# Peptides against a protein of PDB entry 6DSZ, part 95

Target 1, 361 residues: chain A of PDB entry 6DSZ
Amino acid sequence: NYVVTAQKPTAVNGCVTGHFTSAEDLNLLIAKNTRLEIYVVTAEGLRPVKEVGMYGKIAVMELFRPKGESKDLLFILTAKYNACILEYKQSGESIDIITRAHGNVQDRIGRPSETGIIGIIDPECRMIGLRLYDGLFKVIPLDRDNKELKAFNIRLEELHVIDVKFLYGCQAPTICFVYQDPQGRHVKTYEVSLREKEFNKGPWKQENVEAEASMVIAVPEPFGGAIIIGQESITYHNGDKYLAIAPPIIKQSTIVCHNRVDPNGSRYLLGDMEGRLFMLLLEKEEQMDGTVTLKDLRVELLGETSIAECLTYLDNGVVFVGSRLGDSQLVKLNVDSNEQGSYVVAMETFTNLGPIVDMCV

## One batch from the design tools (peptide; made by RFdiffusion4, then SolubleMPNN)

Design b2_p14_2_s3 (from b2_p14_2, 5 letters changed)
Fold by OpenDDE base, seed 2:
Structure b2_p14_2_s3 (fold): chain B 361 residues (1-361), chain A 14 residues (1-14)
Amino acid sequence: as target 1 above (361 residues)
Amino acid sequence: SAAEKALAELEAEE
């Protein structure tokens, strides 16, 4: 009996940062297929805290802080539609990951979306939204006392959703999504009524966006609204203001991931399919009445990394580059460029051994 | 550059 010690997965499928272990600790959480790795970010680098085996491939991993929690909770959805909310508890040296809530959110009827599972959390922690199936938006109401994650579906008229996010600063939970129809790609918003279990008309829409519009970024207040990323263009819309840029540099490779640097949404990291790392900048204009408006959008090339599946800004210009196709990296962003014009320096590289092919030998 | 300015602001939050 060769106990083939199954090699631990090394390919990264997702990463998130937040305060999961404590209110004060900055954490990096890394999803590697069925494995969750939890790190504390320190001045010396990533300190491993715990590894958690999940009952399936992690498809969604999001940190969120319900009102009156001292630290973040972790939402996980597996590829088999098992949902859970996890809490980190430490008592002295004893470390436990506690399931606060769980449920299976699989439907018996529905076409699984070809673009895979999308999971999003309302910024005010009112609900979780799931795009699992074409023409359906699943809602999990967030209730503190509920150990069983119950979901309901709302019908979407838009069958081909590309990406979806919850917007910030909305009285009701509001989604913004890119969808495709026979006329092209469009952006639409819907308010989500928990009471009526239906969509109401959202604050705005943008018909006929770029044909390859692929990502929605919800922008925090004071700007609000959303950024729409395409192959050729980056657009901002908040209902009152529209701004578009078409920097030639982004046409070379498709942007595939993003991460917010600033809590106010002034800066974002962007990663493309060639491993290029960009900074997206939102320039503010302060009006005499104290209103902050978007003045301009700018994209700057920072350098090259491994091809990112996910990006996470940590602190002090340190970025985690989670890679599925290559080695994951911890990189430093420097103010001064090197001789090649790169602002990126690799600090640490995490070898990717490739897909664990279950060689049934 | 705007990149340099943006990156310099990241170091100043220390």
Scores: peptide ipSAE 0.286, ipTM 0.838, DockQ to the pose 0.853
Fold by OpenDDE base, seed 3:
Structure b2_p14_2_s3 (fold): chain B 361 residues (1-361), chain A 14 residues (1-14)
Amino acid sequence: as target 1 above (361 residues)
Amino acid sequence: SAAEKALAELEAEE
């Protein structure tokens, strides 16, 4: 009996930060193929709490807090379209991960999108949105009493969606997405009607964005709107204000991941394909009426890390760099640069032993 | 720098 101790996966394919174990605990959740690792962030570093085996490769992992929950819930979608909502429950020393809801959200008909699975949650926790197939947007209404995740599809006219997010501060759930057509790439918004199961016209659109526009970042209030990241440019739009920058430094390598630092969306971490870590800064302008508007966008190079598949800001200038191709890292952002002009110091490195080929036996 | 100012605000949440 060779117990092939299946080597634990080490390549990170997702990470999120939030309050999953309690309202007070700061957690780091790491997706490594079929495994979920749960840590508590402490002044001493990452304390492991639980590891969870999933029924498939984790494709989406998002924390969300429905109204009247004391702590975050975890949405997971697997590459085989198994969806679940998980809750952490501790009773003394007993730790349980409870499945509140589950379902399979695969369609019998549809072309799987070449850009893979996108899963997003409405900031007001009204629904989950899924881009699984070309020309379809799947909606999972969030209902507390429903143990079975029910989904429906809305037809998208835009067949080639690049990225999609829910916007903040919208009366109805509103998506913002980059799509490609024969004329180029564009940004569009739609309101999602849960009642009618259709799209309504969104608040704004931007035709003819940068040809390589690849990511949408939804910006919280007071700014609202979205950031669109391309190969050469970063743009902001909120319906009323448009601003674009083209910092030469981002042309050197493609930005591949982002994470919000501030709850108000004033700062974002950006990672590129060379392992460069940037800060995107939203400069505020306070108007005489007390409204906050975007004055400017800035990009600052912080330093170098492992090539990030995902980034998440923890606390106290500590960032987790989840890497698929290299070692994952905890890094500290320092106020003062080192002799090389880097603000990044590696605190801990997590050896990546490479892809475990899931031999389907 | 703009980076230093932005990073200094991260330590102020202590």
Scores: peptide ipSAE 0.285, ipTM 0.838, DockQ to the pose 0.829
Fold by OpenDDE base, seed 4:
Structure b2_p14_2_s3 (fold): chain B 361 residues (1-361), chain A 14 residues (1-14)
Amino acid sequence: as target 1 above (361 residues)
Amino acid sequence: SAAEKALAELEAEE
């Protein structure tokens, strides 16, 4: 009996950073198919802490900190619609990943969306939102004492949602989404009523965005609003202010992932299908009343990496590049460019063995 | 460059 030790998956399909192991520890969490890898970020690099097998391919992985929690909790949704909220507990040398809540959120009726599973968490931790099926938005209310993740559906009139996020700074949980209809792609907002289990009219909408608008980035306060990334353009809207840029450099390859660098949303990393790494910059303008408004958007090419499936800014200009198609990397962003004009230096490379081709011999 | 200026702010907040 050759126990073929099933090679651990190496292709990265998601990554997040936060304070999962403690309030003080900076963690990198990496999703590799059914496997969750947990690292502590240290000055010496990534220290492995725990690996966890999940009951299915990880489709959503998000850290969130409910009010009164000292550290982040982890929401996971699998491709089989198993949802859980995980907590890290350490007692001396004993490390346990505890399921605080779980549930299956699969519907018997619905067309699975072509753009796959989207899972989002309200920044104020009021709810989790899930786009699983066309014409439905699933809501999981977040309650501290609930071990069973109960969900309900709200009907979306917009059948073809491309991407969706919760906005920051909203009195009620508010989603912003790109959708497609026969007239093109549009951005819309809805408030989510937990009480009435319905959508209310959101604060703003933008009809007829770029035809290839593919990603929504919710921008924290003080800016608020959202960034919409397309093939040719990057736009910002917050209800009061609209800005658009069309930097020629982004037309060369589709931006496929993003990660926020600053807690205030002043900088984002962008990765494209060629492995180019960009920084998106939000230039602030301070008004006479002390309000901060967006003055301009800029995109700067930093360098080249492996083709990112996900990006995570860690600390000290260190970025984890999670790759599905190539080797994942830990890279350093330098202030000074090299002789080639790159600000990116590879620190560590994590070999991707690719899909385990079941060679049926 | 604008990139250098943006990256310089990463080192200054630590």
Scores: peptide ipSAE 0.290, ipTM 0.838, DockQ to the pose 0.845
Fold by OpenDDE base, seed 5:
Structure b2_p14_2_s3 (fold): chain B 361 residues (1-361), chain A 14 residues (1-14)
Amino acid sequence: as target 1 above (361 residues)
Amino acid sequence: SAAEKALAELEAEE
């Protein structure tokens, strides 16, 4: 019996940064198919802490901090609709990943969405939202005492949701989503009532956005609102303010991933299908009343990396580039460009050995 | 450049 040690998956399909191991530790969490890798970010680089096998391909991986937790919890949803909330516990040298809650959120009836699974968490940790099936939005209420993740569905009139996020600074949990209908792509918002298990009218909508609008970024306060990324344009809307840019440089390749750099949403990393790394900048305007408004949007090319499936800013200008198609990278953003005009320097490269062909013999 | 300014702000918050 040759136990062929199944080669560990190397293709990255998700990454997140936060404080999972402690309140003080900065962590990088990497999803590689059924594997979760946990690192501590140090001045010397990535220190491996734990690897966790999951009961399926990780489809959603999000850190969140419920009110009165000292550190982040991890939400995972698998491609087989197994949901869990994980907690890191360390006691001396013993490291345990504890399941705080779990559940299966599969529906007996529903068409799985062609654009795959979307999972989002309300910034105030009131709920998890899931787009699993066309015409349904699944809600998992977040309750600390509940070990069993229970979900309910709300009917979504918009059958073809492209992307969805929870907005910041909303009294009720509010989603913002791009959807497609026969007239084109549009942006809409809904408030989510946990009590009534229904949608209420959201604060704003934007009809007839760019035909290739593909991503929603929820912007933190003080700006609030959302950024909509298309093939040709980047737009901002918060209900009161609309702003759009169409930088020619983004037309060359489709932006496929993003990550927020600043907690206040002033900067974002963008990755495209050619492995170009951009920074999206939100320029502030301070009004005489002390209100901060968005003045302008800018996009700056930083350099080239592996084609990102996911991006996450760590610290100190260091970015993890999670790649499915190529090697993942740890890169440094430098203030000064190199001789080629790139601000990106590869610090470490993680070889992608390609898909594990499970030869079931 | 605007990129240099944006990146310089990353190093100054350290």
Scores: peptide ipSAE 0.287, ipTM 0.839, DockQ to the pose 0.827

Design b2_p14_2_s4 (from b2_p14_2, 5 letters changed)
Fold by OpenDDE base, seed 4:
Structure b2_p14_2_s4 (fold): chain B 361 residues (1-361), chain A 14 residues (1-14)
Amino acid sequence: as target 1 above (361 residues)
Amino acid sequence: SVAEEALAELEKEE
């Protein structure tokens, strides 16, 4: 009996940072296919806390803090449309991952979207949004005492959504999305009415964005709005302010992931298909009335890493580079560049053994 | 550089 110890998956397909184990602990959560790894970020590095097996490949993994919770909860959606909300509980040395809520959000009718599963959480924790199928936006209301994740669909007129996020600072939950039609790619916003279970007109739209616009970043207050990342351009829009840059350096390789560095959305890490790591900077302009507006956008090349599937800024210039194609890395951003002009130093490397090809023998 | 300025702010938030 060769117990083929099934090698644990090593390819990273998602990562998130927040306060999951406690209000005080900074956690790194890593999705490796069906496996969730939970770490505490320490001055000495990543301390493993727990590993959790999921009933399917993790497709969405997001931390969120409902009103009145002391720490973050974890939303997971699997590729088989099993949704759960997880809570970490520790009592002494006993560690439990508790399912607060669960449900299956699969529809019997719908075309699965070619761009895959998108899951987003309203910053005010009013709802979860899911783009699972073309022409549908699924909403899971977030109610404190509901153990059953009930979802409903809202019809989207826009059949080909590329990416979607909830915006910050909106009275009603508001989505911003890039979509494609026969005329090109566009950005649109909708308010989501939980009561009426419909979309209302959002605060703004931008028709005819870059043809390869692929990512939406929701920007926190005070800026608000969204960043749209394309192949050639990065644009900002908040309804009142529009700004676009086309730095030549981003044309060399497609940006594929991003992560917010600052809670206020002043800095973002960007990773491209060549493993280049960039900093996106939102330059502030303080108005005479004390309002903060966007003055400029800048992109700076920091260095090279493994090709990131996901990026997570931790603390003190430390970044986790989650890689599917290569080794994941813990890297440090240094203020001073090295002789090659890189600000990136690898601290730790996590070997990716590649996909375990199930050799059906 | 803009990168150096941006990175120098990361050390101060501790």
Scores: peptide ipSAE 0.321, ipTM 0.840, DockQ to the pose 0.826
Fold by OpenDDE base, seed 2:
Structure b2_p14_2_s4 (fold): chain B 361 residues (1-361), chain A 14 residues (1-14)
Amino acid sequence: as target 1 above (361 residues)
Amino acid sequence: SVAEEALAELEKEE
């Protein structure tokens, strides 16, 4: 009887940072298939706090802080459409992960989207949005007292949504999404009415974006709006300001992930399919009335890492590179480049043993 | 460089 010690999953399929264990602790949360690993970020590196087994593959993992919570809560959606909101509680040495709310959000009828599950949270924590099926946008209203996650669907006329985010600074929850139709790819916005359970016209749209536009980044105030990332171009739009760049360096490999560095959205990390790490910079222009506008966009190559499935800026120029295809890394961004012109130094490498082939014996 | 300027701002948050 060979007890095949069930090897723990090592491939990373998601990562997030925030204040999950306390208001003061900076955490890194890593999704490895059915496992959630919780770390505290310290000057010495990543301190493991807890490992949690989930009832299925983690498909969405997002931190959010409802008004009047002292620390972040964790939303998880599994590939089998089990949703939960988790809270970290510590009582002395006892550490408990508490389910505040749960539910199954699977529909009986729907075509699962080919681009997979998208889960997003409104920056003001009014709702969770889910793109699970073509032509449907699922809404989970966020209520503190509700232990049962209830959802409703809004019909989308746009059947082929590529990516979607909630915008910042909107009076009503507003989504921005890239979609494809027979005419090409486009960007559109909708306001989400919780009361009427419908979409209203959003503040802006942009028809005929780049054919390979694949990602939406919601930009915080004071800029607001969104960044649209394509194969050849990076575009900013907020309804009033439009700016596009086409840096030749991004044409070499597809950008596949991003992470915000600054709370105000002035800097973003970008990772491509070759493991190149970039900084996207939003240059600020302050107007005479004190309004802030986007002056320019810049992209700078920082160096090379493992191929990122997810990127997470931690603190003090430290970045976690979550990799599915290679080894995950903790890297330092240095002000001075090395002899090869790289600003990236690997601090720690986490061996990826590959996909756990569940040999059903 | 723009990269150096961008990275120099990251060290000041300590």
Scores: peptide ipSAE 0.316, ipTM 0.838, DockQ to the pose 0.802
Fold by OpenDDE base, seed 3:
Structure b2_p14_2_s4 (fold): chain B 361 residues (1-361), chain A 14 residues (1-14)
Amino acid sequence: as target 1 above (361 residues)
Amino acid sequence: SVAEEALAELEKEE
């Protein structure tokens, strides 16, 4: 009996950075289909800690730190709608990944959204939001004592949600989303009432955004609000301030992923379908009252990488480029450009052997 | 450049 050791998946479909193994360790977590790889980021590179097999393709992978946790927890949703919250536990040399909570969040009724599964976590860890089906927003309340992830649905009037995020700095959990209707694409906000299990009117809306607006980035305080990325434009809105840029360089290829560099949301990495890596810069203006407002948005081309499915800034100018179509990379951002004008240097390349069709027998 | 200035800030987090 040749145990065909099923070739391990190499295509990356998600990556996140945080403090999962300890409060002090910086971790890179990589989703490769059904596999979760956990690394510690060191000055020498990526140290492998654990590999975990999941019961299905990882569709959502997000780190979050509930109030009073010393380290991050991991939320995973699979393509089969199995949800879990995982904790890393080390006891001497013994490493365990503990399931703190789990549940199946599949609905019997609903049209799966064409844009796929979206999973988001409230920055204050009050809830998880899931866009799984058209016209429904699923909420998983985050309760510490509940081993069973219970969810409820709120009806969305907006049937064609493109992307959704929770906003920062909101008294109630507030979503911001891009949606499409017959009149075009729009941005709207809703407050999520856990008590009433309904949407309340959000703080702002922006009708008639760019027709190809595809991504929402929630911006932390002090800026707050959201960035909306299209094919031709990048816009910021926080209810009080609106700013749009249309840098010609982004028209050449569609931006497909992003990652926040600074905790305060001053810088973001952007990756496009050609493997170009950009920095999005939020220029601050400090007001006389000590408030910080957005002065300007800038986009700078850093260089080229593998086509990113996901990006995550690690530390010290090091970025992990998770690729589904090509080799994943660890890259260094340098202050000085090379002879070609690139600020990007590949440090390590992780060979992608292509999509392993896991025949789930 | 704006890129150089932005990238120079990343090295100072030692």
Scores: peptide ipSAE 0.314, ipTM 0.838, DockQ to the pose 0.793
Fold by OpenDDE base, seed 1:
Structure b2_p14_2_s4 (fold): chain B 361 residues (1-361), chain A 14 residues (1-14)
Amino acid sequence: as target 1 above (361 residues)
Amino acid sequence: SVAEEALAELEKEE
């Protein structure tokens, strides 16, 4: 009986950081196909805590903290539309990952979107939004007492959504999305009414953005608004302030992932298709009334890593580079550049053995 | 540099 030790998946398809194991622990969570790996970030490096098998490929993995929770909860959506909310529980040495809520969010009717599954959580934890199908936005209300994840659809007139996020600092849950129509790509906002189960007009829109605008970053307060990343340009808009930059360096390769460094949204990591790591900087201007406005945007090349599928800033200049195509890395950002002008030093490399070809025998 | 200034703030969390 050859126990073929099924090789564990090594390709990373998602990563997130937060406080999942406790309020005090900083965690790195890594999605590797059907596996979730949970680490505690320590001064000595990554300490493995738990590995969890999922009932399908992880398509969405997001941490969120509902009001009155001491630690983060984990939302998972699989490629087969199984949704769950997970909680970490430890009692002495006994570790359990409990399912607080679950559901299947598959629709019987709908065209699966070509850009894949998008899952987002309202920053105030009022709802989860899902773009699964063209012309539909699925809403999962977040209710603490509900063990069954119930969803409803809102019709979206914009059939070709590229990316979508919830905005910060909105009285009602508000989405910001890039969409494509025959006239080009555009940015629009909608308020989401849980009560009426409909969209209301959002605070702003931007028609005719860059033709290759591909990502929306929701910016937290005090700035608010969103960053739109294209092939040639990076733009900021919050309804009152508009600013665009077109740094030549980003034209060399497509930016494919991002991660917020600062809680206030002053810095973001950007990764491109060549494995270049950038810092996006939001320069603040403090007004006499104490309001903070965006003065400028800057992009700085930090160095080179493995081609990131996902990035997550941990702490103390340490970044996890999750790679699907290459080896994942733990890297340190140094204040001083090396002789080559790089601020990036690899601390640890995690060998990617490639996709497990399920040999259907 | 702007990069150095941005990165110098990351070490102060010790």
Scores: peptide ipSAE 0.315, ipTM 0.838, DockQ to the pose 0.782

